# Peptides against a protein of PDB entry 3OIQ: the designs that were tried, part 108

Target 1, 212 residues: chain A of PDB entry 3OIQ
Amino acid sequence: KNRIFVSSSKDFEGYPSKAIVPVQFVALLTSIHLTETKCLLGFSNFERRGDQSQEDQYLIKLKFKDRGSERLARITISLLCQYFDIELPDLDSDSGASPTVILRDIHLERLCFSSCKALYVSKHGNYTLFLEDIKPLDLVSVISTISTKSTNSSKHSSSELISECDLNNSLVDIFNNLIEMNRDEKNRFKFVKLIHYDIELKKFVQDQQKVL

## One batch from the design tools (peptide; made by RFdiffusion4, then SolubleMPNN)

Design b1_p22_2_s3 (from b1_p22_2, 15 letters changed)
Fold by OpenDDE base, seed 1:
Structure b1_p22_2_s3 (fold): chain B 212 residues (1-212), chain A 22 residues (1-22)
Amino acid sequence: as target 1 above (212 residues)
Amino acid sequence: MEKLQKTLKELFELEKEYIESL
């Protein structure tokens, strides 16, 4: 089955009540919920949904059934957090109690751009997104990608059927939504509060604000 | 990156068996 690029998590409302559909999206990592019984990753594009929370628009499940698959989930979380410089408690504690990790509002401190491949699995109208693959995206690379495509539609045919346009449009939409959140006095998100807020990000945000 | 993708692939194969059982 062809993988579908998803620009909005509202698209799932139109999906079949009983299906398995491979999907891909780009979003910011917003939460990590790791317990003995479940692993969930929250992602968001910060699309406005009326009065609903803009967090965790994509809830991605890592399914484990035994200690072996739980260990793989823990390694996955550790490697993802290592890439984004997210501090985790020691997940390998010999104390027999698997530590619970609950991180929320990750986007308030770090912009963790991620390209996610998942399986949409629905039964009786309810769905779950199961993680297939995650590619963390470097912020410098995201900024460069958005900045260069405003001037050069050079068709580099990378053979993944996902239009480089869909990826870029989603990255632009995320930044535009973050700019709106930054302008909102009620919103906790502020670019200047990011741990990695630098001159490059500042300049990019200032330039992007002129296009809005 | 490579270790992450390898770990995810291994986890996803185990997850796929579960999904196919539903």
Scores: peptide ipSAE 0.398, ipTM 0.900, DockQ to the pose 0.799
Fold by OpenDDE base, seed 3:
Structure b1_p22_2_s3 (fold): chain B 212 residues (1-212), chain A 22 residues (1-22)
Amino acid sequence: as target 1 above (212 residues)
Amino acid sequence: MEKLQKTLKELFELEKEYIESL
């Protein structure tokens, strides 16, 4: 089956009540919930949904059944957090209790852009997204990608089956949503509170704000 | 990145057996 690019998690409301659909989306990592019994990753594009929370719009499950798959899930979380410079409690502690990790509101401190491949699995109208692959995206690379495509239709055929347009549109939409959140005095999100807030990000945000 | 993708592939193969059982 062809992989579907998803621009909104609302698209899943129109999906079949019994299906397996390969999907792909781009979003910010917002939460990590690792326990002895489950692993969940929360992602958001911060699309406005009326009075609903803008966090965890995409809940991605890492399913483990046994100690082997649990270990792989823990290694996955450690590697993802290492890439994004997210502090985790020591997951390798010899204390036979698997440490619980609950991180929330990650986007308030770090913009963790991620390209996610998942399986949409529905049964009886409810769905679960199972993680197939995650590609963390570097913020400098995201900024450069948005900035350069406004000027150069250079056909770099990246052999990734995503329309390079869909990826870019989603990245632009995320930044636009973050700019709106930053302008809202009631919203906790502020670019100046990001740990990695620098002159480059500041300039990029200021230039994007002139177009909105 | 390579270690992450390898780990995810191994995990996903184990998940697939669960998804096929649903």
Scores: peptide ipSAE 0.398, ipTM 0.900, DockQ to the pose 0.802
Fold by OpenDDE base, seed 4:
Structure b1_p22_2_s3 (fold): chain B 212 residues (1-212), chain A 22 residues (1-22)
Amino acid sequence: as target 1 above (212 residues)
Amino acid sequence: MEKLQKTLKELFELEKEYIESL
């Protein structure tokens, strides 16, 4: 089956009650919930659903079936956190219990752009997204990608079914949503509170704010 | 990057058997 690009988590409301569908989306990592039995990764594009911005619009599951899969999931989380400079609470708590990691509101400190491949799996109208692949995206690369494509709708027919346009549009939408959140005095999100807030990000945000 | 992709591939192959059983 062809992989479907998902621009909104609302798209899943129209999906079959019994299906397996390969999907891809781009979003910000918002939460990590690692327990003994599962890992959940929360992602959001911060699309408005009514009056509330939703965190964790995409809940991606890494399922543990055994100690081997648990170890691989823990390594995955450690590698993602290392890439994004996310401090994990010390996994070395001397209590022989598998350390529980709960991180929330990651987007308030770091913009963790991620291209995710997942399997949508539904059985009884309810669905689960299982992680297939995650590509962390560098913020400089995201900014450059948005900045360069504003001028060239050149039809490059590359045989990847997910148009380079869909990825770009979603990245632009995320930034636009973040700009709206930054303008809202009631919203906790502020670009100037990001640990990695630099001159490049500042300039990019200022230039995007003039178009919105 | 490469280690992450390898780890995810190994994890997904382990999950695939479970997904196919649903």
Scores: peptide ipSAE 0.397, ipTM 0.900, DockQ to the pose 0.804
Fold by OpenDDE base, seed 5:
Structure b1_p22_2_s3 (fold): chain B 212 residues (1-212), chain A 22 residues (1-22)
Amino acid sequence: as target 1 above (212 residues)
Amino acid sequence: MEKLQKTLKELFELEKEYIESL
């Protein structure tokens, strides 16, 4: 089955009540909820949904069934957090109690851009998104990609059926939404509060604000 | 990156059995 690019988590409202659909989206990591029985990753593109929370618009599940798969899930989370420079408690504790990790509002401190591949799995109108793959995106690379309007598909494997345009459009939309949130005095999100706020990000935001 | 993708692939193969059971 062809993988579908998803630009909005509202697209799932139109999806079949009984299906398995491979999907891909790009969003910011907003939350991590790791327990003894599951991991949930929250993502958002911060699209306006009226008065609804813009948090965790995509809720992605890592499902473990045993200690082996739990360990793989924990290693996955550790590696993801290492990439984004997110501090986690030690997840490798030989103490027979699996640590619980709850991180929220990650986007208030760090812009963790992620290209996610997932399975949409629905039964009786309810759905779950299962993580298949995640590619963390470097913020400098994201800024560069948006700024250059780059038609330069670097020759790494013509097998991603998803247009570079869909990814770039979604990255632009995320930044536009963040700019709107930054302008709203009631919104907690502010670019200047990001730990990695630098001259490059400042300039990029200022240049994007002139187009909006 | 390679370690992350390898770990995710291994985890996802274990999840397929669960997904197919749903």
Scores: peptide ipSAE 0.400, ipTM 0.900, DockQ to the pose 0.846

Design b1_p22_2_s4 (from b1_p22_2, 14 letters changed)
Fold by OpenDDE base, seed 3:
Structure b1_p22_2_s4 (fold): chain B 212 residues (1-212), chain A 22 residues (1-22)
Amino acid sequence: as target 1 above (212 residues)
Amino acid sequence: MEQLQKTLKELFEKEKESILSL
């Protein structure tokens, strides 16, 4: 089955009420919810949705059914958080109680860009997204990709199933949405409050703000 | 990165039948 690139989580409103569809999207990590019984990752592109929350627009499930699959889910979360420099409690603690992790509003402190592959699974009009693959994206690489789109058709044979155009458009849309949120005095998101806010990000945001 | 993708792939393949049966 061909994998569908998804630019908006509203696209799922048009999906079949009973289907299994491989999808791919690019978004920011916004939440982690790991308990004894479930693991959920929230992602967002911060698309404007009227009065709806802009966080957790893509709610992605890591399913586990036994201690072995639960351990793999925990290791997956630890490795993802290690990549983004997200502090977690020790998930491997022998204390017999599986630690609960509830992180929200991750995007207020860190821009955790992620390319996600998931299975859309629907039944009776309800759906769940199951995580198949995740590629964390480095912010410097994201900024470089957006900035260079105007000059270099370098024939990098990206073995990536996404068109380079779809990826780049989604990254631009996310940044544009973040710039709009940063301009809104009521919005909690501010670039200057990011832990990794540097001269490069500052310059990039200032240059993008002149185009919007 | 490689360890993350490998671990997640192992998890997904273990749960695949249970995901497809929903």
Scores: peptide ipSAE 0.680, ipTM 0.964, DockQ to the pose 0.949
Fold by OpenDDE base, seed 5:
Structure b1_p22_2_s4 (fold): chain B 212 residues (1-212), chain A 22 residues (1-22)
Amino acid sequence: as target 1 above (212 residues)
Amino acid sequence: MEQLQKTLKELFEKEKESILSL
């Protein structure tokens, strides 16, 4: 089945009550919830939803059922956090207690752009998104991509052509939403509070703010 | 990157039957 690009997590409200649909989206990592029995990743594009929280709009599950799959989930989280420079407690502790990790509001400190492939699985009107693939996106690369409108046609053969337009449009939408949040005095998000706030990001935000 | 994607792919393929049976 063709993978569906999802620009809004509201799109899932129109999805079949019993289906399996491969989906793809781009969003910011907002939370990590790793327990003994499950791993959940929260993502958001910060689309305005009235008075509802803009956090965890995409709740993505890493399923594990045994010690082997649990280890793979832990390694996956460690590698993801290593890429984004997110400090985790030692997940590899030989202590037979699987460490619980609860990180929230990651976007308040770091912009962790991620292109996610997931499997939408619904039954009886409820759904779960299962993570199939994740591509962390470097912020400098994201800024450069938006600024240049550059279709980086990486001529790498035979993986599903995400419309580079859909990815780029969603990245622009995320930045626009963050700019609106930054302008809102009630919103906790501020670009100047990001650990990686630099001259490049500052300039990019200032230039985007002139278009909004 | 490659290690992350490889590890996640291995996890997903191990759990796939159990995901599809939900």
Scores: peptide ipSAE 0.682, ipTM 0.964, DockQ to the pose 0.950
Fold by OpenDDE base, seed 1:
Structure b1_p22_2_s4 (fold): chain B 212 residues (1-212), chain A 22 residues (1-22)
Amino acid sequence: as target 1 above (212 residues)
Amino acid sequence: MEQLQKTLKELFEKEKESILSL
């Protein structure tokens, strides 16, 4: 089955009540919920949904059933957080209680761009997204990709099923949504509060604000 | 990045049958 690129988590409202669909999206990491019984990652593109929270629009599950698969989930979270410079408690602590990690509102401190492959699984009208693959995206690379009008259809390897167009459009949409949130006095998101807010990001945001 | 993807792939393949049986 071909993988479907998803630009909005509203697309899942139109999906079959009993299906298995490979999907792909790009979004910001917003939450991590790791306990002894579950691992969930929240992602968002901050699409406007009326008065609904713009956080955790994509709730993605890492399933585990035993201590071996739980360890793989913990290592996955540790490596993801290491890539984004997210501080975690020691997940390998020899204390027989597996540490609980609950991080929320990650996007208020760090822009953690991620290209995700997931499996949509629905039964009886409810669905779950299971994480299959994740590619963390470097912010400098994201900024460069948006800033370069993609006139270079340079044939980067035939293995990325995302059209460069779908990826670029979704990255632009995320930044546009963040700019709108930054302009809203009621919104907690502000670019100047990001830990990694530098001259390059400042300039990029100022240039994008002129197009909106 | 490679180690992240490798670890997640190993997790997903171990759980795949249980995911598909839901």
Scores: peptide ipSAE 0.682, ipTM 0.964, DockQ to the pose 0.910
Fold by OpenDDE base, seed 2:
Structure b1_p22_2_s4 (fold): chain B 212 residues (1-212), chain A 22 residues (1-22)
Amino acid sequence: as target 1 above (212 residues)
Amino acid sequence: MEQLQKTLKELFEKEKESILSL
């Protein structure tokens, strides 16, 4: 089955009540919920949905069933957080209790751009998204990609069935949504409050704000 | 990055049968 690019988490409302669909999307990491029994990652593109929270629009599950798969889930979360410079409480605490990690509103401190591959699995009208693959995206690379309007279809690797255009459009949409949130005085999101807010991001935001 | 993707792939492949059986 071909992988479907998803531009909105609303697309899942139209999906079959009993299906397995490979999907891909681009979003910001917003939450991590790791317990003894489950791991959930929240992602968002910050699409406006009326009065609904803009966080966790994509709730993605890492499933584990035994200590071996639980360990792999924990290592996956540690490595993801290491990539984004997210401080986790020590997941290796010598206390024989598996540490619970609950992080929320990650996007208020860090822009954790992620290209996610997932399985949409539905049964009886309910669905779960299971993480297959994650590619963390460097912010400098994201800014460069948006700024260059990559008309350079450099002919490298016909193996991603998803158009580079879909990725780029989603990245632009995310930034546009963040700019709107930054302009809203009621919104907690502000670019200047990001830990990694630098002169490059400042300039990029200022230049994008002139186009919107 | 490579270690992250490798670890996640190993996790996903271990859980795949249990995901597809839901």
Scores: peptide ipSAE 0.680, ipTM 0.964, DockQ to the pose 0.947

Design b1_p22_3_s1 (from b1_p22_3, 12 letters changed)
Fold by OpenDDE base, seed 4:
Structure b1_p22_3_s1 (fold): chain B 212 residues (1-212), chain A 22 residues (1-22)
Amino acid sequence: as target 1 above (212 residues)
Amino acid sequence: DEIEKLIEEIIRKGLLNFIASF
């Protein structure tokens, strides 16, 4: 079953109004919405979309319908937050209420690159993306991957694996979009405001800015 | 939640086409 690599969430506008399609994309984690009744992850590539918000371009649902799926969703959120050093608000155990987590604008403090596998499910032109798998990507590994492939235009035409080229192109596009956001004085995103802004990221951004 | 329940019911009933390739 061929999984489709999605470079833009606009691609879904061309998808069938009644279908199930396995998809994969790479994006930055922008939001987490865990409530008593739902779990949603927001992701973005920060593609320029006219007057639309650049946040939550990919809204991914976790199954949240039984105690097993709820537990899996909570574990998934905890593991993602641990991996990205995201401070979850103290889930004050003293209120017998299910822990609610609402985080927005995560990309303003941390670059949380994630490779997502999802199931596109549509009916009557509306769609939902259901999470199948998530792989957090280390920022150092992302920077290294982009830096090494700018030199190897190797035409490996292998038609069956989500092209290592598609992944790299998406990562480059995300960084280019972030550079444009950083240059815009009206945009809240600034690399220097990232908690993990180091010499390596600074150098990488400076080198990419010379090419753009 | 109702839309999600409906979508899952449709998936379970096989009422959505699975697209294997584009």
Scores: peptide ipSAE 0.020, ipTM 0.583, DockQ to the pose 0.059
Fold by OpenDDE base, seed 5:
Structure b1_p22_3_s1 (fold): chain B 212 residues (1-212), chain A 22 residues (1-22)
Amino acid sequence: as target 1 above (212 residues)
Amino acid sequence: DEIEKLIEEIIRKGLLNFIASF
């Protein structure tokens, strides 16, 4: 079953009003909402959408209905936060209160690039995205991938053909959008405010800014 | 619950319309 690569969350406006479609996208993690009854991850590519918040353009639900799915959701959040050095309150605190985690604007402190597989599920034009798989992407690997666009047409076999091109184009679009946000004095996003802002990221941003 | 019922309904109806356009 072919999975569709999604470059924009606007693509879902053209999707069927009653369907289940396996999709994949690449975006930055922007929010985490873990409550007693739900788990949501917000992602964005920061595509310009008029005056709307550029955060949470992809709102992804984790299944959260039974102890097994709740545990899987908590483990998923824990592993993502460990990978991105996001400080979480201890989710395992012996206090019988399920820890509530509400993180927003994650992209203001950390660039958490993620490749997401999800199920698009629609009814009457309303849709929900359910997480199937998530792969965190290392920023150094993202930078290297964008920088090396010129040479590796590695003939990877036709079955995993979410085109390396679609991924690379989406990553470039995200960086371009971040550069525009960084240039906007009204935008809260600034590369220099990232906790992991180093010489490599600085150089990469400066080089990309010359092309834009 | 409503979405699982919807998924089950979609599966039961054979309406895994992978619309041929996708």
Scores: peptide ipSAE 0.018, ipTM 0.576, DockQ to the pose 0.053
Fold by OpenDDE base, seed 3:
Structure b1_p22_3_s1 (fold): chain B 212 residues (1-212), chain A 22 residues (1-22)
Amino acid sequence: as target 1 above (212 residues)
Amino acid sequence: DEIEKLIEEIIRKGLLNFIASF
């Protein structure tokens, strides 16, 4: 199945007004919106968009129509939050009320890199992205991937090489955007405010800042 | 609900414009 790798959510402005397109992107998790009636995940690569918010550039909808899809959405949120060490209110509360989770600005505390597969679905110029698959990415693995691929032309199949190059380029672009945000005194994002800010991340950021 | 009716309509009508590349 030909899945399109998306480097910018602006690419969707050129997409057909009536289509279903399987897409893939890499971005940081920025928001979680779970209510009684909907489940949305916000992601961003923090691409500069003039005066537009850099948050929630990719708004991903989880199917939330029936008890089965609602349960799957809740499990998906729980597993993501467990992986990224995001504290959630107890989703299993005996109170009979469906727990509401509204988290915003997740990137200010944690770098939650995620590889997403989604269906782009459009009608009359409006679109929605439906989640098909999500893979959380470990930050140490992201840093190592960016640092090592300057040197290893390893013999992978041409189709896997393109997808890996696109992934790496997107990860580099995200870090470059975060470095620019960190340099801006008006921007709320600062690497030193991340809960997981360690010596390894500090060194990586310092080394990347010398190349920019 | 409108988007989900739309997905069902797009699927039902076979209007799958799979763009492989642009």
Scores: peptide ipSAE 0.019, ipTM 0.583, DockQ to the pose 0.057
Fold by OpenDDE base, seed 1:
Structure b1_p22_3_s1 (fold): chain B 212 residues (1-212), chain A 22 residues (1-22)
Amino acid sequence: as target 1 above (212 residues)
Amino acid sequence: DEIEKLIEEIIRKGLLNFIASF
């Protein structure tokens, strides 16, 4: 089955009550929940949903059923945190208890753009998204990709059926949503509070704000 | 307690479809 690109987590409300559907989306990492028995990643594109929390619109489960899958989940979390320069609370607590990691509101300090491949698995109208693959995206590369699309739509590299257009449209939508959140005085998100807020990001945000 | 907080947050976010997977 072809992988479906998902632009909104609302799309899952229209999905079959009993299905397995391979999906892909791009979103910001908003939360990490690693316990002794579960591993979850929260993502959001910050789509407006009325008064609902804009965080964790995509809740992704890592397989955590055996020592092999637990190890893979922990390695995945470690690699993501290393890539995004996220400080994990000391996983090396000498107490033989499996380290618990609970991080929330990651997007308030770091823009952790991620391309996720997942399995939508539904039964009796309930669904779970299982992580298949995750690719962290470099912010400079995201900014450059959005900025260059104004001129050259002509290089279709034919290899992944998910149009470079869908990815880029979702990245633009995320930035537009973040700009709106930044303008809202009630919203906790502010670009100037990001740890990695630099001259390049500042300029990009200022230029995008003129188009909205 | 943390799982209950996560469940409450999922309920508050309207992610009811996810709770039944726990």
Scores: peptide ipSAE 0.015, ipTM 0.534, DockQ to the pose 0.033

Design b1_p22_3_s2 (from b1_p22_3, 15 letters changed)
Fold by OpenDDE base, seed 2:
Structure b1_p22_3_s2 (fold): chain B 212 residues (1-212), chain A 22 residues (1-22)
Amino acid sequence: as target 1 above (212 residues)
Amino acid sequence: KEEEELILKIVEEGLKRFIASS
């Protein structure tokens, strides 16, 4: 089955009540929920959804039901956090108690852009998104990609069924949504409060704000 | 049950590829 690119988590409202659909999206990591019994990742593109929280628009489950899958989930979380420079308690602690990790509002401190592949699995109108793959995206690369949108369509690696245009459009939409949030005095998100806020990001945001 | 097992296998193989590429 072809993988579907998802630009909005509202797309799932139109999906079949009983289906298995491979999907892909790009979003910011907003939460990590690792307990003894489950592993969840929250993502958002910060699409405006009335009065609802803009966090965790994509709630992704990791398989977490046996020692093998639990280990895989923990390694996945560790690698993501290492990539994004997110401080975690030591997950490998020889203390036989698996550490609980509950991180929220990650986007308030770090822009953790992620390209996610997931399985949409529905039954009786309810659905679950299972993580198949995740590619963390470097912020400098994201900024560069958005800034250069006009010139380099030429290296289609023929294997990615998903249009480079869809990815790039979603990245722009995310930044536009973040700019709107930054302008809103009631919104907690501010670019200047990001730990990694630098001159490059500042300039990019200022330039992008002129187009909106 | 077979469908669930297949889903869980696909998911697990995906995460293994992620870990191997990291």
Scores: peptide ipSAE 0.194, ipTM 0.791, DockQ to the pose 0.791
Fold by OpenDDE base, seed 3:
Structure b1_p22_3_s2 (fold): chain B 212 residues (1-212), chain A 22 residues (1-22)
Amino acid sequence: as target 1 above (212 residues)
Amino acid sequence: KEEEELILKIVEEGLKRFIASS
């Protein structure tokens, strides 16, 4: 089945009430919720939704039904957090209590750009997104991609071609939304409060702010 | 790159098991 690129989580309001649809999106990691009974990842592109929270616009579930799937979820979270330099409690602790991890507002400290593949699964008008695949994106690479508009058709292998245009448009939209949030005095998001705020990110933001 | 590939592999196998149990 063809995978659908999703630019807004509002697109799901028009999806069938009973379907399984493979989808793909790019967003910032905003939350991690690992408990004894579930594993959820929150993502957002920070699209304006009126008075609604801009966090967790994409709520992605990991399979969490047995010890094997729970272990896989924990490993997935650990690897993702290692990539983004997110500090986690030791998830392998021999203490018979499954470690609980609840992280929120990750975007306030780190820009964790992620390309996600998920299954949209709906029943009776409710839906769930199940994680198929996650590719963390390096911030330097994201900045470079937006800055160069580079149609570098690098013939990298048969990975399901996201339209390079759809990816780039989503990355630009996210940065534009972050710039608007940074300009809003009431918004908690500020680029200067990011742990990884450097000269390169500063310059990029300043250059993008002149175009908006 | 290696960390990305590990995440991809783990998540893909997780989903395959989900689909097989659904």
Scores: peptide ipSAE 0.197, ipTM 0.715, DockQ to the pose 0.082
Fold by OpenDDE base, seed 5:
Structure b1_p22_3_s2 (fold): chain B 212 residues (1-212), chain A 22 residues (1-22)
Amino acid sequence: as target 1 above (212 residues)
Amino acid sequence: KEEEELILKIVEEGLKRFIASS
């Protein structure tokens, strides 16, 4: 079955009430929820959803049923946090108590762009997204990809079926949504409050703001 | 239950590939 690119988490409202669908999306990491019984990752593209929180539009479940899957989940979280320079308590602490990690509003401090592969699994009208794969994206690479109108991407093999156009469009949409949030005085998101706010990001945001 | 176990196995193998590539 071909993997479906998802541009909006609202697309899932039209999905079958009983299905297994491989999906892929690009979004910002917004939350990490690791407890003794579950591991969840929250992602968002910050699409406007009325007065609802724009966090956790994509709630992704990691398998967390046995010691092996729990360890795999912890390693996945550690690797993501290392990549994004997110400080975590030591998840491997021999203290017998599995450390609880609850991070929220990650996007307020760091733009953690991620390309996610997941299984959409629905039953009885409810669905769950299960993480299959995650690729963290470097912010400099994201900025360069948006800035260079990729007119030349016709050469990468047709087998990674996500049109580079779908990826680029989603990245642009995310930045546009962040720019709107930054302009809103009521919104907590501000580019200048990002820990990694540099001259490159500043210039990119200023240039994108002129187009909106 | 069997379908859920199969899904969870596919997911686990995906995450193993991610970790091995990191």
Scores: peptide ipSAE 0.035, ipTM 0.665, DockQ to the pose 0.749
Fold by OpenDDE base, seed 4:
Structure b1_p22_3_s2 (fold): chain B 212 residues (1-212), chain A 22 residues (1-22)
Amino acid sequence: as target 1 above (212 residues)
Amino acid sequence: KEEEELILKIVEEGLKRFIASS
């Protein structure tokens, strides 16, 4: 089955009540929920959903049923946190208990762009997204990608272009949503509160704000 | 159950590839 690019988590409302669909999306990491019994990653593109929370629009499950899958989940979380410079709470539980990690609102401190591949699995109208693959995206590379595509209307081959176009359009949409959130005085998100807020990001945001 | 186990295997192999490429 071909992998479907998903631009909105609302797309899943139209999906079959009993299906397995390979999907791909790009979003910001918003939450990590690692307990003794489950591992969940929350992602968002911050699409406006009326009065609904813009956080955790994509709730992705990691397999967490045996020691092997639990170890894999913990390694995945560790690698993501290392890549994004996310401080995990000291997992030095002197108590031999499996480390619990509950991080929320990650996007308020760090922009953690991620390209995710997942399996949409539905039964009786309920669905679960299972993580197949994750690619953390470097913010400098994201900024560069958005900045360069505004200039290159070059005719490359249609099939690879769709996925790259979809990715880039989604990245632009995310930044536009963040700019709108930054302009809203009621919104907690502010670019200047990001730990990694630098001159490059500042300039990029200022340039994008002129187009919106 | 068998379909769920197959899905969980595909997911696990995907994450192994991610970890190996990181």
Scores: peptide ipSAE 0.050, ipTM 0.683, DockQ to the pose 0.746

